Peptides against a protein of PDB entry 6TME. Designs and how they scored, part 6

Target 1, 324 residues: chain A of PDB entry 6TME
Amino acid sequence: NRLKRAYIALQAWKKAFYSDPFNTAANWVGPDVCSYKGVFCAPALDDPSVLVVAGIDLNHADIAGYLPPELGLLTDVALFHVNSNRFCGVIPKSLSKLTLMYEFDVSNNRFVGPFPTVALSWPSLKFLDIRYNDFEGKLPPEIFDKDLDAIFLNNNRFESTIPETIGKSTASVVTFAHNKFSGCIPKTIGQMKNLNEIVFIGNNLSGCLPNEIGSLNNVTVFDASSNGFVGSLPSTLSGLANVEQMDFSYNKFTGFVTDNICKLPKLSNFTFSYNFFNGEAQSCVPGSSQEKQFDDTSNCLQNRPNQKSAKECLPVVSRPVDCS
Target 2, 324 residues: chain A of PDB entry 6TME as posed
Amino acid sequence: NRLKRAYIALQAWKKAFYSDPFNTAANWVGPDVCSYKGVFCAPALDDPSVLVVAGIDLNHADIFGYLPPELGLLTDVALFHVNSNRFCGVIPKSLSKLTLMYEFDVSNNRFVGPFPTVALSWPSLKFLDIRYNDFEGKLPPEIFDKDLDAIFLNNNRFESTIPETIGKSTASVVTFAHNKFSGCIPKTIGQMKNLNEIVFIGNNLSGCLPNEIGSLNNVTVFDASSNGFVGSLPSTLSGLANVEQMDFSYNKFTGFVTDNICKLPKLSNFTFSYNFFNGEAQSCVPGSSQEKQFDDTSNCLQNRPNQKSAKECLPVVSRPVDCS

## One batch from the design tools (peptide; made by RFdiffusion4, then SolubleMPNN)

Design b2_p21_6_s1
Fold by OpenDDE base, seed 1:
Structure b2_p21_6_s1 (fold): chain B 324 residues (1-324), chain A 21 residues (1-21)
Amino acid sequence: as target 1 above (324 residues)
Amino acid sequence: SDSKLDELAEKLSEELRKELF
């Protein structure tokens, strides 16, 4: 009996709670699991006459505890949302049995260990949110082979390079922000056909920006701020026909910020502050447009306020990195 | 930026939920 298995799983989970400040699991008593707070039942896909646990929503419950292996008995769960809790430990491998997993949100918890590779085992996964945890190590390249709509990885401890498989991703949103990723952005990034928003904020990324970024025709948000990028901005950025928010601040960029970038048709906010740019087009000057907001603070620009000193600029500007 | 990402995540999740149920 599927509901009996669910009962075993949910009772095991309740026992794994160290703290339940809102008494979310107070009514988790008895075999009628469909009445449990945060538990949602629906007709089974394979048999509409059978009621199964199809979803878990414990968002914002502030529950402290861990995920016991018995959760693998929830084989009909398609939606698993437990964000904004204090769950710790690792994601159980037993969750591989949840073959209907569609949305997996464990964001804003205290999970540790490597990337939860169990997520790779779910054939129908469309939404993955593991942000605001303590996951560490390398990102498996296979994550981008999956047909995901969204991938939230930000605010973790991931390191190493971004996999070249990123170009295979069908996700509209991908966040790498506030990790320890290093190396260059893969040239394959331009192949992300459905990408709307990508965020690299606050990593250890370096090298030149790949020209292929300009192929991201559907991107509305591109944020590469707070990294170690060098060289000039690619001229191909003029191809970002739909970009609205663009941020390259807090890097080591050099060269000239061109009209072709600043005149992008849907650009509303372009921040390139805290770099070593030595020139900008008139269209890039803050206040030059009522429709666009620019920030050129702390560069090596002449006749602009709040720029770096010649002493700071000269060593970098005199040795431009050739990205060709 | 983080708050915007949170809002986006919620929006996307809600849209996906509507597709399933």
Scores: peptide ipSAE 0.242, ipTM 0.842, DockQ to the pose 0.857
Fold by OpenDDE base, seed 5:
Structure b2_p21_6_s1 (fold): chain B 324 residues (1-324), chain A 21 residues (1-21)
Amino acid sequence: as target 1 above (324 residues)
Amino acid sequence: SDSKLDELAEKLSEELRKELF
């Protein structure tokens, strides 16, 4: 009976395909859904004697179509991977019935609409990848209340501010890159106890960096490039004991880049180019270390190559933003 | 950066999948 429901769902989905260039669904014929390409069956958790559809993997199938509401009949699916397709429309609310959802990857598609709030209904969700779509609107604060290991939101159309609830996140990886987020990074960011990698690239974020960033002891990658950040780099960044990759390029930062930042013990790459820094420690100079790579291009530094003109620097450097 | 993110996503997904099955 459960496989019959799966059959109905999968046949409805096949009908929702506009194009299947690799003929992925060519064998989606007949009641034996477990033989379908990209469909994986396993014993049901509640009854090991019953075989159910536990996973979908249609990654890189270049399928054009949409997700029909009948997919809600796939109630035993824990893994749903359909990245690198051309699926369009919205994520069906009927997927709320997939209470075993563990990994949800719809990345690199053509999905539209607001954040798929159905993802918030899945109690066991650990992996959420909705990157490279056209999702828009506000990010629901509740996303960070979930026990997610990874949250990939990059390359969408999300707007508004980053929720203060970010500090509640237990995720090791969070990407905001290439959206339309605005406002400041919440001070609560320092409470992200498991954070390893966070990427803010290419948004409309502004204001001063919160001092609380320095509390991110486990962070290895911190990229805030291509935003509108102002002020000096927080002195508390010296607390990033495990940071390896740090990028603040293409912002409006001012002030002095200090030794305590450039001498971070695990720092491998530090890019602070295309800002308005008016000084740097010797340890920050590109070529000063064989172990570390620096880029100080296009700042307001004296006696360094490829810097901004005095005309460009003076108006900004003379009126530094006070972040205190 | 994007390529690194892709690799990370794939790695994490694979690890989680192994835990489930």
Scores: peptide ipSAE 0.034, ipTM 0.743, DockQ to the pose 0.882
Fold by OpenDDE base, seed 2:
Structure b2_p21_6_s1 (fold): chain B 324 residues (1-324), chain A 21 residues (1-21)
Amino acid sequence: as target 1 above (324 residues)
Amino acid sequence: SDSKLDELAEKLSEELRKELF
């Protein structure tokens, strides 16, 4: 019965393919769905004597098509990986029936519409990758209430602010890069207890960096480059005991880059170029360390190469934003 | 950067698969 439902779903999906350049679905014939390329069966969790479709892996198949609603019949699927294809349209709401969903990877496709809220309905979801699509609109706050390990949102068309609920996230990796997010980074960010890597690259974020960033004790990668951040770097950044890669380049930061930041014990790369910093500690100077790499290019620093002109610096440096 | 994220995603997915199966 379960495999029969799977057969219906998979045949509907094959029919929804516009192009299959590698003939991935060529063997998708007959009732033996467990023999289908990219289809993986396993014993059912509720009855080990019953074989069910537990996983789909069509990664890198370059298939053009859409996801039909009949995919909701794949109720035993825990792993759904269809990255690097040319699937279009929206994620079907019928996928809410896939209550065992554990990993959902639809990255590098042509999906459109709002955030796929069906992902919020999966109680056991641990891995969400929807990057490199055309998803748009606001990010639902509820995404960070889920017990996810990884959230990849980068390279989409998401707008509005980052939800305050971000602090509730248990994810070790979160990417916001290359969207249209605006506003400030929420102060609740410091509550992300498991965070290792967070990337904000290439958004329209603004305001001062929250002091609470310094509470991210486990963070190894923090990239906030290519935004509209202002003010000085928070002194609390000295608390980032495990940060290895830090990038604040291409913003509107001002003030002094301190020893406490540049001497972070695990810091290997610190880029603060293309800002309006008017001073830096000796420990921040590129070439001052063999273990650390710094980039101070295009700031308002004295006695350093490749800095902005006085004409460019004066209007900004003379009117520093007070973040206190 | 993007390539690094790709590698990270694959790595994490693999670890999760081991946990599930």
Scores: peptide ipSAE 0.232, ipTM 0.843, DockQ to the pose 0.922
Fold by OpenDDE base, seed 4:
Structure b2_p21_6_s1 (fold): chain B 324 residues (1-324), chain A 21 residues (1-21)
Amino acid sequence: as target 1 above (324 residues)
Amino acid sequence: SDSKLDELAEKLSEELRKELF
């Protein structure tokens, strides 16, 4: 009996709650699991006459606790949303039995340990949100082999390089922000055919931006701010026909910011402040357009306000990194 | 930016949910 298994799982989970400030699980009593707050039932895919637990939504419940292995008994769950809680520990490997998993949102919790590799076992997963946790270590390259629509990894403790497999991703949104990723952005990034938004904010990424970024025709948001990128902006960025928001601030970029970037047709906001750019086209000057917002603050630009001193600029500008 | 990401996540989740059911 599927509902019986669900009952076992949910009762085990209730027992794993350390704190339930809103008494979310107060009605988690008895065999009628479909009446449980935050539990949603639907007809089973394999037998419409059978009611199963298809979804969990405990978002914003501020529950403290952990995920017990008995959650693996929720084999019919396709939607698992438990964001904005205080769940700790690791994601149970037993969740591999949830083969219908479609949306997995454990964001804004206190999960620790390595990347939850159990997520890789879900063949139908489309939405993965593990942001705002304490996941650490390397990002498994296999994550990008999956047919995900969205991957939220931001605000964790992930380290090492971004896998080359990123180019295989079908995701429209990928966030790497506020981790400890290092190395270069893989050249394969240009192969992300469905990419709309990618965020690298606040990592330890370095090197030159790959020219292949210019192949991201569908990208609307590209944020690489607060890293250690060097060299000039790739001329191929002129290919970003749909980019609306672009941020390269707080890096170590040098060279000239060109018209072909600042005149991108959909560009609404372009921030390249806090770098070492030594020139910009007139089209890049803040206030030059009513349709576009620019920030050129704290560069090495001549005849512009709020620039770095010559003392700060000369050592860097005189030794530009050649990205060719 | 974090706020924007939150909004995006919620939006996408909702859209995907609608597709599933």
Scores: peptide ipSAE 0.076, ipTM 0.790, DockQ to the pose 0.850

Design b2_p21_6_s2
Fold by OpenDDE base, seed 4:
Structure b2_p21_6_s2 (fold): chain B 324 residues (1-324), chain A 21 residues (1-21)
Amino acid sequence: as target 1 above (324 residues)
Amino acid sequence: MDEELDKLREELRKKLEEELF
């Protein structure tokens, strides 16, 4: 019965393929779905005597097509990996029936439409990768209410603000990079207790960095480059005891880059180029450390190479944004 | 980041396998 449903689903999916350059679905013939390439069976959780389709792995298959509603018949699937294909359209709402979904990876495809809210319906979801698609619109705040370990949203068309609920996230890795997010980073960011890596690269984020970033004592990667951030770097950044990679380049930051930041104990790479910083501690100077790499290019620093002209600097530096 | 992602995925898969078997 369960495998019959899976057969229907998989055959419907095969019919939804426009191109299968590696003939991945060539053996998708007959009722023995467990023999299908990229289909993995396991004993059902509710009945170990019953074999069910528990996983799909079609990664790197370069398949063009769409996800048909019949995929909702794959009710036992916990792993769904279809990255690096050319699937288009929307994520079917029928996938809400896949209540065992644990890892959902549809990255590097051609999916469109709003955030796939069906992902929010999966109670056991731990990993969500929808990066490198064409998803658009607002990010649902409920995404961060989920008990996710990783959230990959980068390289999409998401817009609007980052939800304040971000602080509720239990994720260790979150990527927002290369979207159209705007507004400030929520102050609640400091509540992300499990955060190791967060990437904001290439958005339209603005305002001052919240002081609460300094509470992220477990973060190893913090990249806020290529945005519109203003003001000084928060002094609380000295609290980033485990940060290894930090990038604030290509923003509109001003002020002084302090020793407390540049001497962070695990800091290996700190890029703050292409801003309007008007001073830096000696510890921040590129070449000052053999263990740390710094880039101070294109700021308003005195007696440093490759800086902005006075004409470019003065209008900005003379009008510092008060982040208090 | 990619390496970290791979590691995380592997850990999650292992966890899932432990739950399934």
Scores: peptide ipSAE 0.010, ipTM 0.494, DockQ to the pose 0.393
Fold by OpenDDE base, seed 2:
Structure b2_p21_6_s2 (fold): chain B 324 residues (1-324), chain A 21 residues (1-21)
Amino acid sequence: as target 1 above (324 residues)
Amino acid sequence: MDEELDKLREELRKKLEEELF
């Protein structure tokens, strides 16, 4: 019965393929779905004597097509990996029936529409990868209420602000990069206790960095480059005991880059180029350490090479934004 | 950055597979 439903789903999907360059679905013939390339069967969790389709892996198959609603018949699927294809359209709402979903990877495709809210219906979801698509609109706040280990949102068309619920996230990795997010980073960010890597690259974020960033004790990678951030770097950044990679480049930061930041114990790379910093501690100077790499290019620093002109600096430096 | 994230994801995927299969 379960394999028959899977057969219906998989045959419907095969019919939804416009192109299969590697003939991945060439053997998708007959009722023995467990022999299908990219289909993985396992004993059912509720009845070990019954074989079910538990996983799909069509990664890197370059398949063009769409996801038909019949995929909702794959009710035993826990792993769904279809990255690096040319699937288009929207994620079917019928996938809400896949209640065992652990990892959902539709990255590197041509999906469009709003955030796939069906992902919020999966109680056991641990990984969500929707990066490198054309998803648009607002990010639903509820995404951060999920017990996810990783959230990959980068390279989409998401707009609006980052939800304040971000502080509820238990994820170790979160990527916002290369979207159209705007507004400030929420102060609740400091509550992300399990965070190791967070990337904000290439958005329209603005305002001052919240002091609460300094509470991210487990963060190893913090990249806020290519945004519209203003003001001074928070002094609380001295609390980032495990940060290895930090990038604040291509913003509108001002003020002094302090010793307390540049002497962070695990810091290996700190880029603060293309801002309006008017001073830096000696420990921040590129070449001052063999263990740490710094980039101070294109700031308003005195007696440093490759800085902005006085004409460019004066209007900004003379009117610093007070973040206090 | 993407390569590093891909590696992490792959490692985690393998762990999940071991639990499910």
Scores: peptide ipSAE 0.012, ipTM 0.487, DockQ to the pose 0.617
Fold by OpenDDE base, seed 3:
Structure b2_p21_6_s2 (fold): chain B 324 residues (1-324), chain A 21 residues (1-21)
Amino acid sequence: as target 1 above (324 residues)
Amino acid sequence: MDEELDKLREELRKKLEEELF
């Protein structure tokens, strides 16, 4: 019965293919779905004597098509990997029936519409990758209530603010890069207890950085480049004991880059170029360390090469934003 | 980042397989 349902689903999906350049689905013929290329069977959790479709892997198949509602019949699927294809349309709501979903990777496709809220219905989801698509609209705050190990949202069309619920996330890696997020980074960010890597690159984020960033003791990568952040860097950044890569470039930061930041014990790369910093400690100067790489290009620093003109600097530096 | 993620995914898959088999 379960394999029959899987057969129906997979045949419906094959019919939904517009192009299969590598003939991936060429052997998708007959009732033996476990022999299908990219289809993986395993013993059912509730009955080890029964084989079920437990995984799909069509990564890098360059398939053009859409996900039909019949995929909801794949109720035993825990791993769904279809990255690097040309699938279009929306993620079917019928996938809510896949209650065992553990890893969902639809990255590098042509999906559109709002955030696929069906992902929120999966109680056991640990990995969500929807990057490099055309998803749009608001990010549901409930995404951070999920016990996810990684959240990949980059290279989409998401807009509005980052939910305050971000502090509830147990994810080690979160990417917001290359979207249209706006507003401030929530102060609750400091509550992300398992965070190792967070990337905000290329959004419309603004305001002051919250002091609570300094509470991220496990963070190794913090990238906030290419946004509209203002004010001085929080002094609490000295608390980032494990940060290795830090990027604040292409913002509107002002003030002084301190020793306490540049002397962070595990810091290997710190980029703060293309801002309006008017001073830096000696420890922040590019070439001052053999172990650390710095970039101070295009700021308002005195006696440094490749800085902004006085004409560009004066209007901004003379009116610093007070974040206190 | 991608390499680390791939490792994590592999570990998760292995764990899942152990639970399924």
Scores: peptide ipSAE 0.010, ipTM 0.502, DockQ to the pose 0.341
Fold by OpenDDE base, seed 1:
Structure b2_p21_6_s2 (fold): chain B 324 residues (1-324), chain A 21 residues (1-21)
Amino acid sequence: as target 1 above (324 residues)
Amino acid sequence: MDEELDKLREELRKKLEEELF
């Protein structure tokens, strides 16, 4: 009996709660699991005459606890949303039995350990949100082999390089923000054919931006701020026909910011402050357009306000990095 | 970005519901 297995799983989970301030699980009593708050039942895909637990929604319940291995008994769950709780520990490997997993949201919790590789075992997974946790270590390259629509990794402790497999991703939104990623952005990034938004904010990324970024013609948001990028902005950025928000602030970029970038047709905001740019086109000057917002603060620009001193600029500008 | 994510989630949920029912 599938509901009996679900009962075992849910009761084990209730026992794993350290705190339930809103008494979310107060009605988690008895065999009628479909009446449990946050538990949703539906006809089974393989047998419409059988009712199964198809979804869990405990979002914003502020529950403290952990995920027990008995959750692996919820084999019919396709939606698992436990956003904004205080769950800790690791994602149990037993969840590999949840082969129908479609949406997995454990964001804004206190999970630790390496990337939850169990998520890679789910063949039908379309949405993965693990942001605002304490996951650490390397990002497995296989994450980008998954047919995911969105990948949210921000605000964790991930480190090492971004896998070259990123170009295989079909995701429209990917965030790496506020981790410890290092190295260069892979050249394969230009192969992300469905990409609309990508965020690299607040990592240890370095090197030159790959020219292949200019192939991302569907991108509306590109944020690479607060990293260690060097060199000039690629001329191929003129290919970002749909970019609206672009941020390269707080890096070590040098060279000239060109008209071809600042005149992008859908560009609304372009921030390139806190770098070492030594020139900009007139179209890049803040206030030059009513439709576009620019920030050129704290660069090495001549005849502009709020720039770095010659002492700060000279050592960097005199040694330009060749990205060719 | 969060708003777009919410919209995406809703769309995915609807698709899933169509498959389940």
Scores: peptide ipSAE 0.011, ipTM 0.526, DockQ to the pose 0.450; fails the geometry check

